Peptides against a protein of PDB entry 7PB4. Designs and how they scored, part 4

Target 1, 105 residues: chain A of PDB entry 7PB4
Amino acid sequence: KMLNIKEYKEKLLSTLGEFLEDHFPLPDRSVKKKKKNIQESSVNLITLHEMLEILINRLFDVPHDPYVKISDSFWPPYVELLLRNGIALRHPEDPTRIRLEAFHQ
Target 2, 218 residues: chain B of PDB entry 7PB4
Amino acid sequence: DALQMAVGYFEKGPIKASQNKDKTLEKHLKTVENVAWKNGLASEEIDILLNIALSGKFGNAVNTRILKCMIPATVISEDSVVKAVSWLCVGKCSGSTKVLFYRWLVAMFDFIDRKEQINLLYGFFFASLQDDALCPYVCHLLYLLTKKENVKPFRVRKLLDLQAKMGMQPHLQALLSLYKFFAPALISVSLPVRKKIYFKNSENLWKTALLAVKQRNR

## One batch from the design tools (peptide)

Design b1_p8_2_s1 (made by RFdiffusion4, then SolubleMPNN; from b1_p8_2, 5 letters changed)
Fold by OpenDDE base, seed 1:
Structure b1_p8_2_s1 (fold): chain B 105 residues (1-105), chain C 218 residues (1-218), chain A 8 residues (1-8)
Amino acid sequence: as target 1 above (105 residues)
Amino acid sequence: as target 2 above (218 residues)
Amino acid sequence: TLRLLIEQ
């Protein structure tokens, strides 16, 4: 049973991964401008695929509290995309927490 | 100079010692407004002020005034636009600010230095078509951004569904006509041949300012 | 739904 869920997860993530990379890529922050002092906040943004993986893992690992705290690695457009399309929901009392919507109900 | 002091005020926030915070804020706003409308702003100044206007650091009235004076001297950095879109998604700005931003983005589109990163945001802009307040301006933006590679069957379906829901809006028809031009096989529906493409509010708030910018950069 | 994301 657990193996089948893991395989399903991997297949889902793989199928989504190609689509998400093609249609919702991260913007290239790599503007090599040598200028010294712009401490551009070196926040390492994760891919939408990685974000979905985190949300799916949380749903399976902690089904009674399936919420993930939005970190600085979560690109705001991705969060908004997930919320707007009903893929994720904000916690009703804590807008900094989101969960994957359980599509199986 | 006065502009650098004003930008620095918005960036760093009010220094504690000013008894009349509102008077100081108004002074700096007027400084930015005066320079922006007369000469335009440098790309770096727009980068700072645009992010401030969308971050929710100040009230909606202040943010609206800042955004209205985001007039370039020469160019706007695409990085500023990418960061701005990120701020819009954080949800700290009002709906009216979002509308104003898309109006600004359409108005200033030709002054953005590069379009490569903005084109990567195509999917996010397309998702915003569902917002009735944004839809006219997003259609105009997408009309400017759309390449053949962006015209996909799922996006065609979504536009047709949106048209079924909202009716035959001129801005939707304009975008669908462009989609049909790039991918005629995906759009079997007969579109009315409109001689003129009309987007809502073709007369932008910046018309006079943009004419002045174009004249200075000739 | 995930379907809406895939269909978007």
Scores: peptide ipSAE 0.047, ipTM 0.866, DockQ to the pose 0.168; fails the geometry check
Fold by OpenDDE base, seed 4:
Structure b1_p8_2_s1 (fold): chain B 105 residues (1-105), chain C 218 residues (1-218), chain A 8 residues (1-8)
Amino acid sequence: as target 1 above (105 residues)
Amino acid sequence: as target 2 above (218 residues)
Amino acid sequence: TLRLLIEQ
């Protein structure tokens, strides 16, 4: 049973990953390193695939608290995409936390 | 320079100790408005002010006024648009600000220096078609952005479903006609042959300003 | 909804 869940997870992530990479790629920040000292914290944005992986992992690892804190690595358009499509839900008391919506079939 | 001081005020925010915060804000806002409408703004000034307008740092009235004066002197940086879309998704701006942004984006589209990164946002714009308030402007934006590679079966289905719900909207018909042009096999439905493509509010708030910008850059 | 994204 656990192996089937892992395999299903991997297949889901793989299938989603390809689709999401094709249709929702990260904008290439051609941050030409012009030396301007602005501490724009070069927060490395994660892919939508990585974001989903985090959410899925949290759901499986901590099913009683399946919420993930939105980090600075979470690109806001991805968060909005997940929320708008009902893929993720905000925590009712903490809007900085999101969970994967359990697709209970 | 008065403009630099005004931009710096919006960037740094109001100093807590000023008794006349509203007067100072209004002064700087009028400075930005005056320069923007007369001369346009530099790409760097637009970069700063556009993000401020969408960040929720100020109230909706101020954000609206800032966004209305995002008129380029020459070009708008594509990076400014990408960052702006990110701010729209943070949810700190009003629905009216989002509508105004898409109107602005359509109006200023030709003044954006590059389109490569904006084209990567195609999926996000397409997802915004479900918002009834945004739909007319998003259709217009997508009409400007759509390449053959963007025309996918699932997007065709979504557009047809949207048409079934909203009826034969001119902006939706324009986008569907473009989709049919790129991928006729995906759209079996007979679309009315429209001689002219009409988007709602093709007359943008910036018509006079844009004419002036085009005349100065010739 | 994920199905709607995947079945697309």
Scores: peptide ipSAE 0.041, ipTM 0.865, DockQ to the pose 0.126
Fold by OpenDDE base, seed 5:
Structure b1_p8_2_s1 (fold): chain B 105 residues (1-105), chain C 218 residues (1-218), chain A 8 residues (1-8)
Amino acid sequence: as target 1 above (105 residues)
Amino acid sequence: as target 2 above (218 residues)
Amino acid sequence: TLRLLIEQ
């Protein structure tokens, strides 16, 4: 049972990876280091694929609390995309936490 | 410079100790408005003020006034637009601010220095078609951005489904006509031959300012 | 829902 879940997860992530990369790529932060002191938070943004992987892993690893805290590495358009399409849900009491929606409904 | 002081005020925020916070805010806002409508703003000033307007740092009335005066002297940085789209997704701005932003983006489209990163946002803009308030303006934006590579079967289906739900809207028909031009095999439906593409006049708010910008950059 | 992402 666990092996089938891992294989299914890997297959899902691989199939989604190409699609997500093609249609929802990260903006090239070709922020030329012009020295202006804008503390552009050097936060490395993760891909939508990596974000989904985190959400899926949390659902499997901690099914009783499947929520992930939104970090600075979460690009806001990706968060909004997941929420708007019903792929993720916000925690009812903590809007900084999101979970993967159960696809079986 | 009065403009630099005004921009600096919005960037740093109000100093807690000022008894006349509202008067100071109004003074700086009027300074930005006056310069923007008279001369336009530098790309750096737009970068700062656009992010402030969308971040939710100030109230909706102030944010709306700032966004209305995001008039370039010459160009708008593409990076400013990418950052702005990120702020829209954080959900700290009002629905009216989102509509105003898309109207602004369409009106100022030709003044954006590059389109490469904006084109990468195509999927995000397309997802916003589901918002009834945004749909007319997003269709116009997508009409400006759409390349042959963006015309996919699933997007065609979504547009047709949206047309079935909303009826034959002029802005949706304009976008579908462009899709049919790039990929005629994907759209079996006979679209009425419209001689004139009609979008809601997003430019009306900035028409006079845009004419002045074009005249200065000649 | 994933279908909606994939169908986007």
Scores: peptide ipSAE 0.047, ipTM 0.866, DockQ to the pose 0.140; fails the geometry check
Fold by OpenDDE base, seed 3:
Structure b1_p8_2_s1 (fold): chain B 105 residues (1-105), chain C 218 residues (1-218), chain A 8 residues (1-8)
Amino acid sequence: as target 1 above (105 residues)
Amino acid sequence: as target 2 above (218 residues)
Amino acid sequence: TLRLLIEQ
């Protein structure tokens, strides 16, 4: 049962990952190389695949508190994409926390 | 100079102690407006002020006025647009500000220095087609951005579904016609051969300013 | 919903 869930998770993540990478890639940060001085917070943005993986892992690892705190690594367009499509939900009392929507309902 | 002081005010925010916060804000806003309409703004000034307008740092009235004066002297940085789209997704700006941004983006499209990163945002813009208020302007933006590689079966289905829901809107038809041009096999529906593409005149707010920018850069 | 994204 757990193996099938992991395999299903991996297959889901891989299939979604390819689609999301093709259609919702991260913008290339490569433009920032030249001028030294702007403390552009080198916040490493994670991929949408990595974001989904975090959300799925949290749902399985901590099912009683499946919420993930939105970090600076969470690109706002990705958060909005997940929320708009009903893939994720905000915590009712804490808008900085999101969970994966249970696909079984 | 007066512009640097005004930009610095918006960037750093109001210093707590001034009883005349509104007068100071209005003074700096007028300074930005005057320079923007007269000479245009530098790419760096647009980068700062555009982010401020979309961040929700100020009220909707101020944000609207700032966004209306985002007129380039020469070019707009693509990075500023990417950052702006990120701010739109944070949800701290009004729906009217989002509409105004897309109108601005269409109007200023030719002044954006590069399009490579904006093209990567294609999917995000396409996802905004479901917003009835944004749809006309997003269709126009997508019409400007669409390459053959962007024309996918699922996007065709979504556009046809939108057309079924909203009717044969001129902006949807324009985009569908472009999709049919790139991928005729994906669109079996007979589109009326429109000789003229009709989008809402997004440029009307900036028409005079855009003419002046084009004249200065000639 | 996720299926709709995958089937897209």
Scores: peptide ipSAE 0.040, ipTM 0.864, DockQ to the pose 0.180

Design b1_p8_2_s2 (made by RFdiffusion4, then SolubleMPNN; from b1_p8_2, 6 letters changed)
Fold by OpenDDE base, seed 2:
Structure b1_p8_2_s2 (fold): chain B 105 residues (1-105), chain C 218 residues (1-218), chain A 8 residues (1-8)
Amino acid sequence: as target 1 above (105 residues)
Amino acid sequence: as target 2 above (218 residues)
Amino acid sequence: LLRLLIEQ
């Protein structure tokens, strides 16, 4: 049963990977180093695939607290996409934490 | 100059020592408004002020006024738009600000220097079609952005489902007609041949300013 | 999940 879940997870993530790359890619930060001191904190944004992987892993690893803290690496459009599509839910008491909903059904 | 001081005020925030914070805010806001409507703003000034307007740093009234004066002198950076979309998703701006942003984005679309990164946001804009307040303006934006590669079966289904829910809206029909143009095999339904595509006049707020920008850049 | 991403 656990192996089938892992395989299903990997297959789901792989199938999603191509779709997510095609339809929801990260914008290329053209780091044109124009010299202006905009300390654009080079926060490394993760892909939507990586974000989903984190959420899925948390659900399997810690099913009693399946919430992930939104970090600065979480691109806000991705968070909004997951929430709007009912794929993720915010923690009722902590809006900085989200869980994967679609797999609780 | 007065504009740099005003932009700096919004960027850095109010210097604590001013007894009359509201008068100072209003002074700087009027400075930005006056320059924007007369001459337009530089791309760098728009980059700063657009993000401020959407960040929730100031109240809704101030944010609305800033966003209304995001008029370019020449061009808007696509990076400013990408950052702005990110701020919209943080949820610190009002629904009215979101609507105003999409109206602005449609109105200013031709003044955006590049479209490559904005085209990557296609899926996010498409996801916003479910918001009834945004839907007319998002349809217009998508009409401007849509390429053949964006026309997918799942998006066609979503548009048809949306049409079933909200009826045959002119903005939705316009987008569907474009989809049918790019991928006729995906849309089996007969769409009324509309001779004219009608979107809500999103640019109405900036009509005079846009004419002036076009004249300056000729 | 894909369906939700696609169908919502």
Scores: peptide ipSAE 0.076, ipTM 0.855, DockQ to the pose 0.101; fails the geometry check
Fold by OpenDDE base, seed 3:
Structure b1_p8_2_s2 (fold): chain B 105 residues (1-105), chain C 218 residues (1-218), chain A 8 residues (1-8)
Amino acid sequence: as target 1 above (105 residues)
Amino acid sequence: as target 2 above (218 residues)
Amino acid sequence: LLRLLIEQ
């Protein structure tokens, strides 16, 4: 049972990963290497695939508190995409926390 | 420089001590407006002010006025647009500000220095088609951005579903016609041969300014 | 999930 869930998760993430990379890639921030002084917030943005993986893992690992705190690595367009499409929900009392919506209903 | 002081005020925020916060804000806003409409703004000034207008740092009235004066002297940095889209998704700006941004983006599209990163945002813009207020302007933006590689079966289905819901809107038909041009096999429906593409005149707010920018850069 | 991402 757990193996099948992990395999299903991996297959789902893999299939989603290709789609998400093709249609929702991160903007290439690599352009601004040259000029020294602007504190470009060196915040390493994670991919949408990685974000979904975090959310799915949290749901499985901590089902009683499936919420993930939105970090600076969470690109706002990705958060909005997940929320708008009902893939994720905000915590009712803490808008900085999101959970994966249980698609099982 | 008066403009540098004005930009610095918006960037750093109001200094606590002034009782006349509103008068100071209005003075700096007028300075930005005057320079923007007369000469245009540098790409760096647009980068700063565009982010401020969309960040929710100031009230909607101020944000609207800032966004209306985002007129380039020469070019707009693509990075500024990418950052702006990020701010739109944070949800601190009003719906009217979002509409104004898309109108601005369409109007200023030719002045954006590069399109490579904006093209990567295609999926996010496409997802905004479901917003009835944004849809006309997003269709126009997508019409400008769409390449053959963006025309996918799932996007065709979404556009056809949207057409079924909203009817045969001129802006949606324009986008569908472009999709049919790139991928005729994906669109079985007979589109009316429209001789003229009709989008809402997003440029109307900036028409005079855009003419001046084009004249200065010739 | 894919269907929701694709269908939405």
Scores: peptide ipSAE 0.068, ipTM 0.860, DockQ to the pose 0.096; fails the geometry check
Fold by OpenDDE base, seed 1:
Structure b1_p8_2_s2 (fold): chain B 105 residues (1-105), chain C 218 residues (1-218), chain A 8 residues (1-8)
Amino acid sequence: as target 1 above (105 residues)
Amino acid sequence: as target 2 above (218 residues)
Amino acid sequence: LLRLLIEQ
């Protein structure tokens, strides 16, 4: 049972990965090393695929509290995309937490 | 000097010592407005001020005034636009600010230095077609951005579904006509041959300023 | 999920 779920998850993520990379890639931050000391906090943004993986993992690992806290690594357009398409839902009391909706139906 | 002080005020926030915060804010805002409409702003100034206008740091009235004066002297950095789209998604700006941003983006499109990263945002702009307030301006933006590689069966379906819901809107018909041009096999429906592509005049707010920018850069 | 991403 757990193996089948893991395999299904991996297959789902793999199939999604190609689509997400093609249609929703991260913008390349042109790190022009201009020497100005702008410590632009190089927040490492995760891919939409990685974000979905986190959400799916949370649902399986902690089904009674399937919410993930939005970190600085979560690119806001990805969060908005997931919410707008009904793929994710915000926690009703904490807008900084989101869950994967598609698996709660 | 005066412009740098004004930009610095918006970036760093009010220095504690000003008794009349509103008067100081208004002074700096007028400075930015005056320079922007007369000469345009440098790309760096637009980068700073655009992010401030969309970050929710100030009230909607201030944000609206800042965004209305995002007039380039020469170019707008695409990085500023990418960052701005991120701020729009954070949800700290009003719906009216979002509409104004898309109007601005369409109006200023030719002044953006490069389009490679903006083209990567195609899917996000396309998702915003569902917002009735944004839809006319997003269609215009997509009309400017759409390449053959963007015309996919699922997007065609979405546009047709949107047309079924909203009716035959001129801006949607313009985008569908472009899609049919790039991928005629994906669009079996007969589109009315409209002689004129009609988008809402998003540029009207900046028409005079844009003419002045084009004259200075000749 | 894919369908939701594509169709919504």
Scores: peptide ipSAE 0.069, ipTM 0.860, DockQ to the pose 0.099; fails the geometry check
Fold by OpenDDE base, seed 5:
Structure b1_p8_2_s2 (fold): chain B 105 residues (1-105), chain C 218 residues (1-218), chain A 8 residues (1-8)
Amino acid sequence: as target 1 above (105 residues)
Amino acid sequence: as target 2 above (218 residues)
Amino acid sequence: LLRLLIEQ
């Protein structure tokens, strides 16, 4: 049973990866090193695939607290995309935490 | 320069010690407005001020006034637009500011220096079609951005479902007509041959300013 | 999940 869940998870993530890269790629931060002091938050943004992987892993690893804290690596458009489509939910008391919606329906 | 002082004020924020915070803010806002409408703003000034307007650093009234004066002298940086879209998704921006931003984006579309990164945001803009307040302006933006590779069966279905929900809207018909042009096999529905594409006139707010920008860049 | 993502 656990092996089948892991394999299903990997297959799901793999199938999603190609789609997400094609339709929701990260914008190329042209790191134009223009010297101006805009603290371009040097925060490395993660892919939507990686974000979903984190959310799925948390749901499996900690099902009683499946919430992930939104880090600076979470690109806001991705967070909004997941929330708007009902793929993720915000924690009712902490808007900085999101979980994967249980698609058990 | 008075403009540099005004931009610097918005960037750094109000110094706590100023007794006349509101008067100082209004002075700097009027300076930005005056220069923007008269001469346009440099790409760097737009980058700073656009981010401020969408970050929620100031109140909605101030943000709206800043966004209304995001008039380029020459070009708008694509990077500024990408950053702006990211701010729209943080949820600190009012619905009215979101509408104003999309109107601005459509009106200023030709002044954006590059479109490559904006085209990568196609899916995010398409997802915003479900917002009834944004839908007319998003359809116009998508009409400007849509390439053959963007026309997918699932997007066609979504547009047809949206048409079934809200009726035959002129902006939606314009986008569907473009989709049919790129992929006629995906749209079996006979679309009325509209000779005139009709979008809600997003440019009306900036019409005079845009004419002035085009005259300066000739 | 896939439907929701693909239906975008």
Scores: peptide ipSAE 0.097, ipTM 0.845, DockQ to the pose 0.109; fails the geometry check

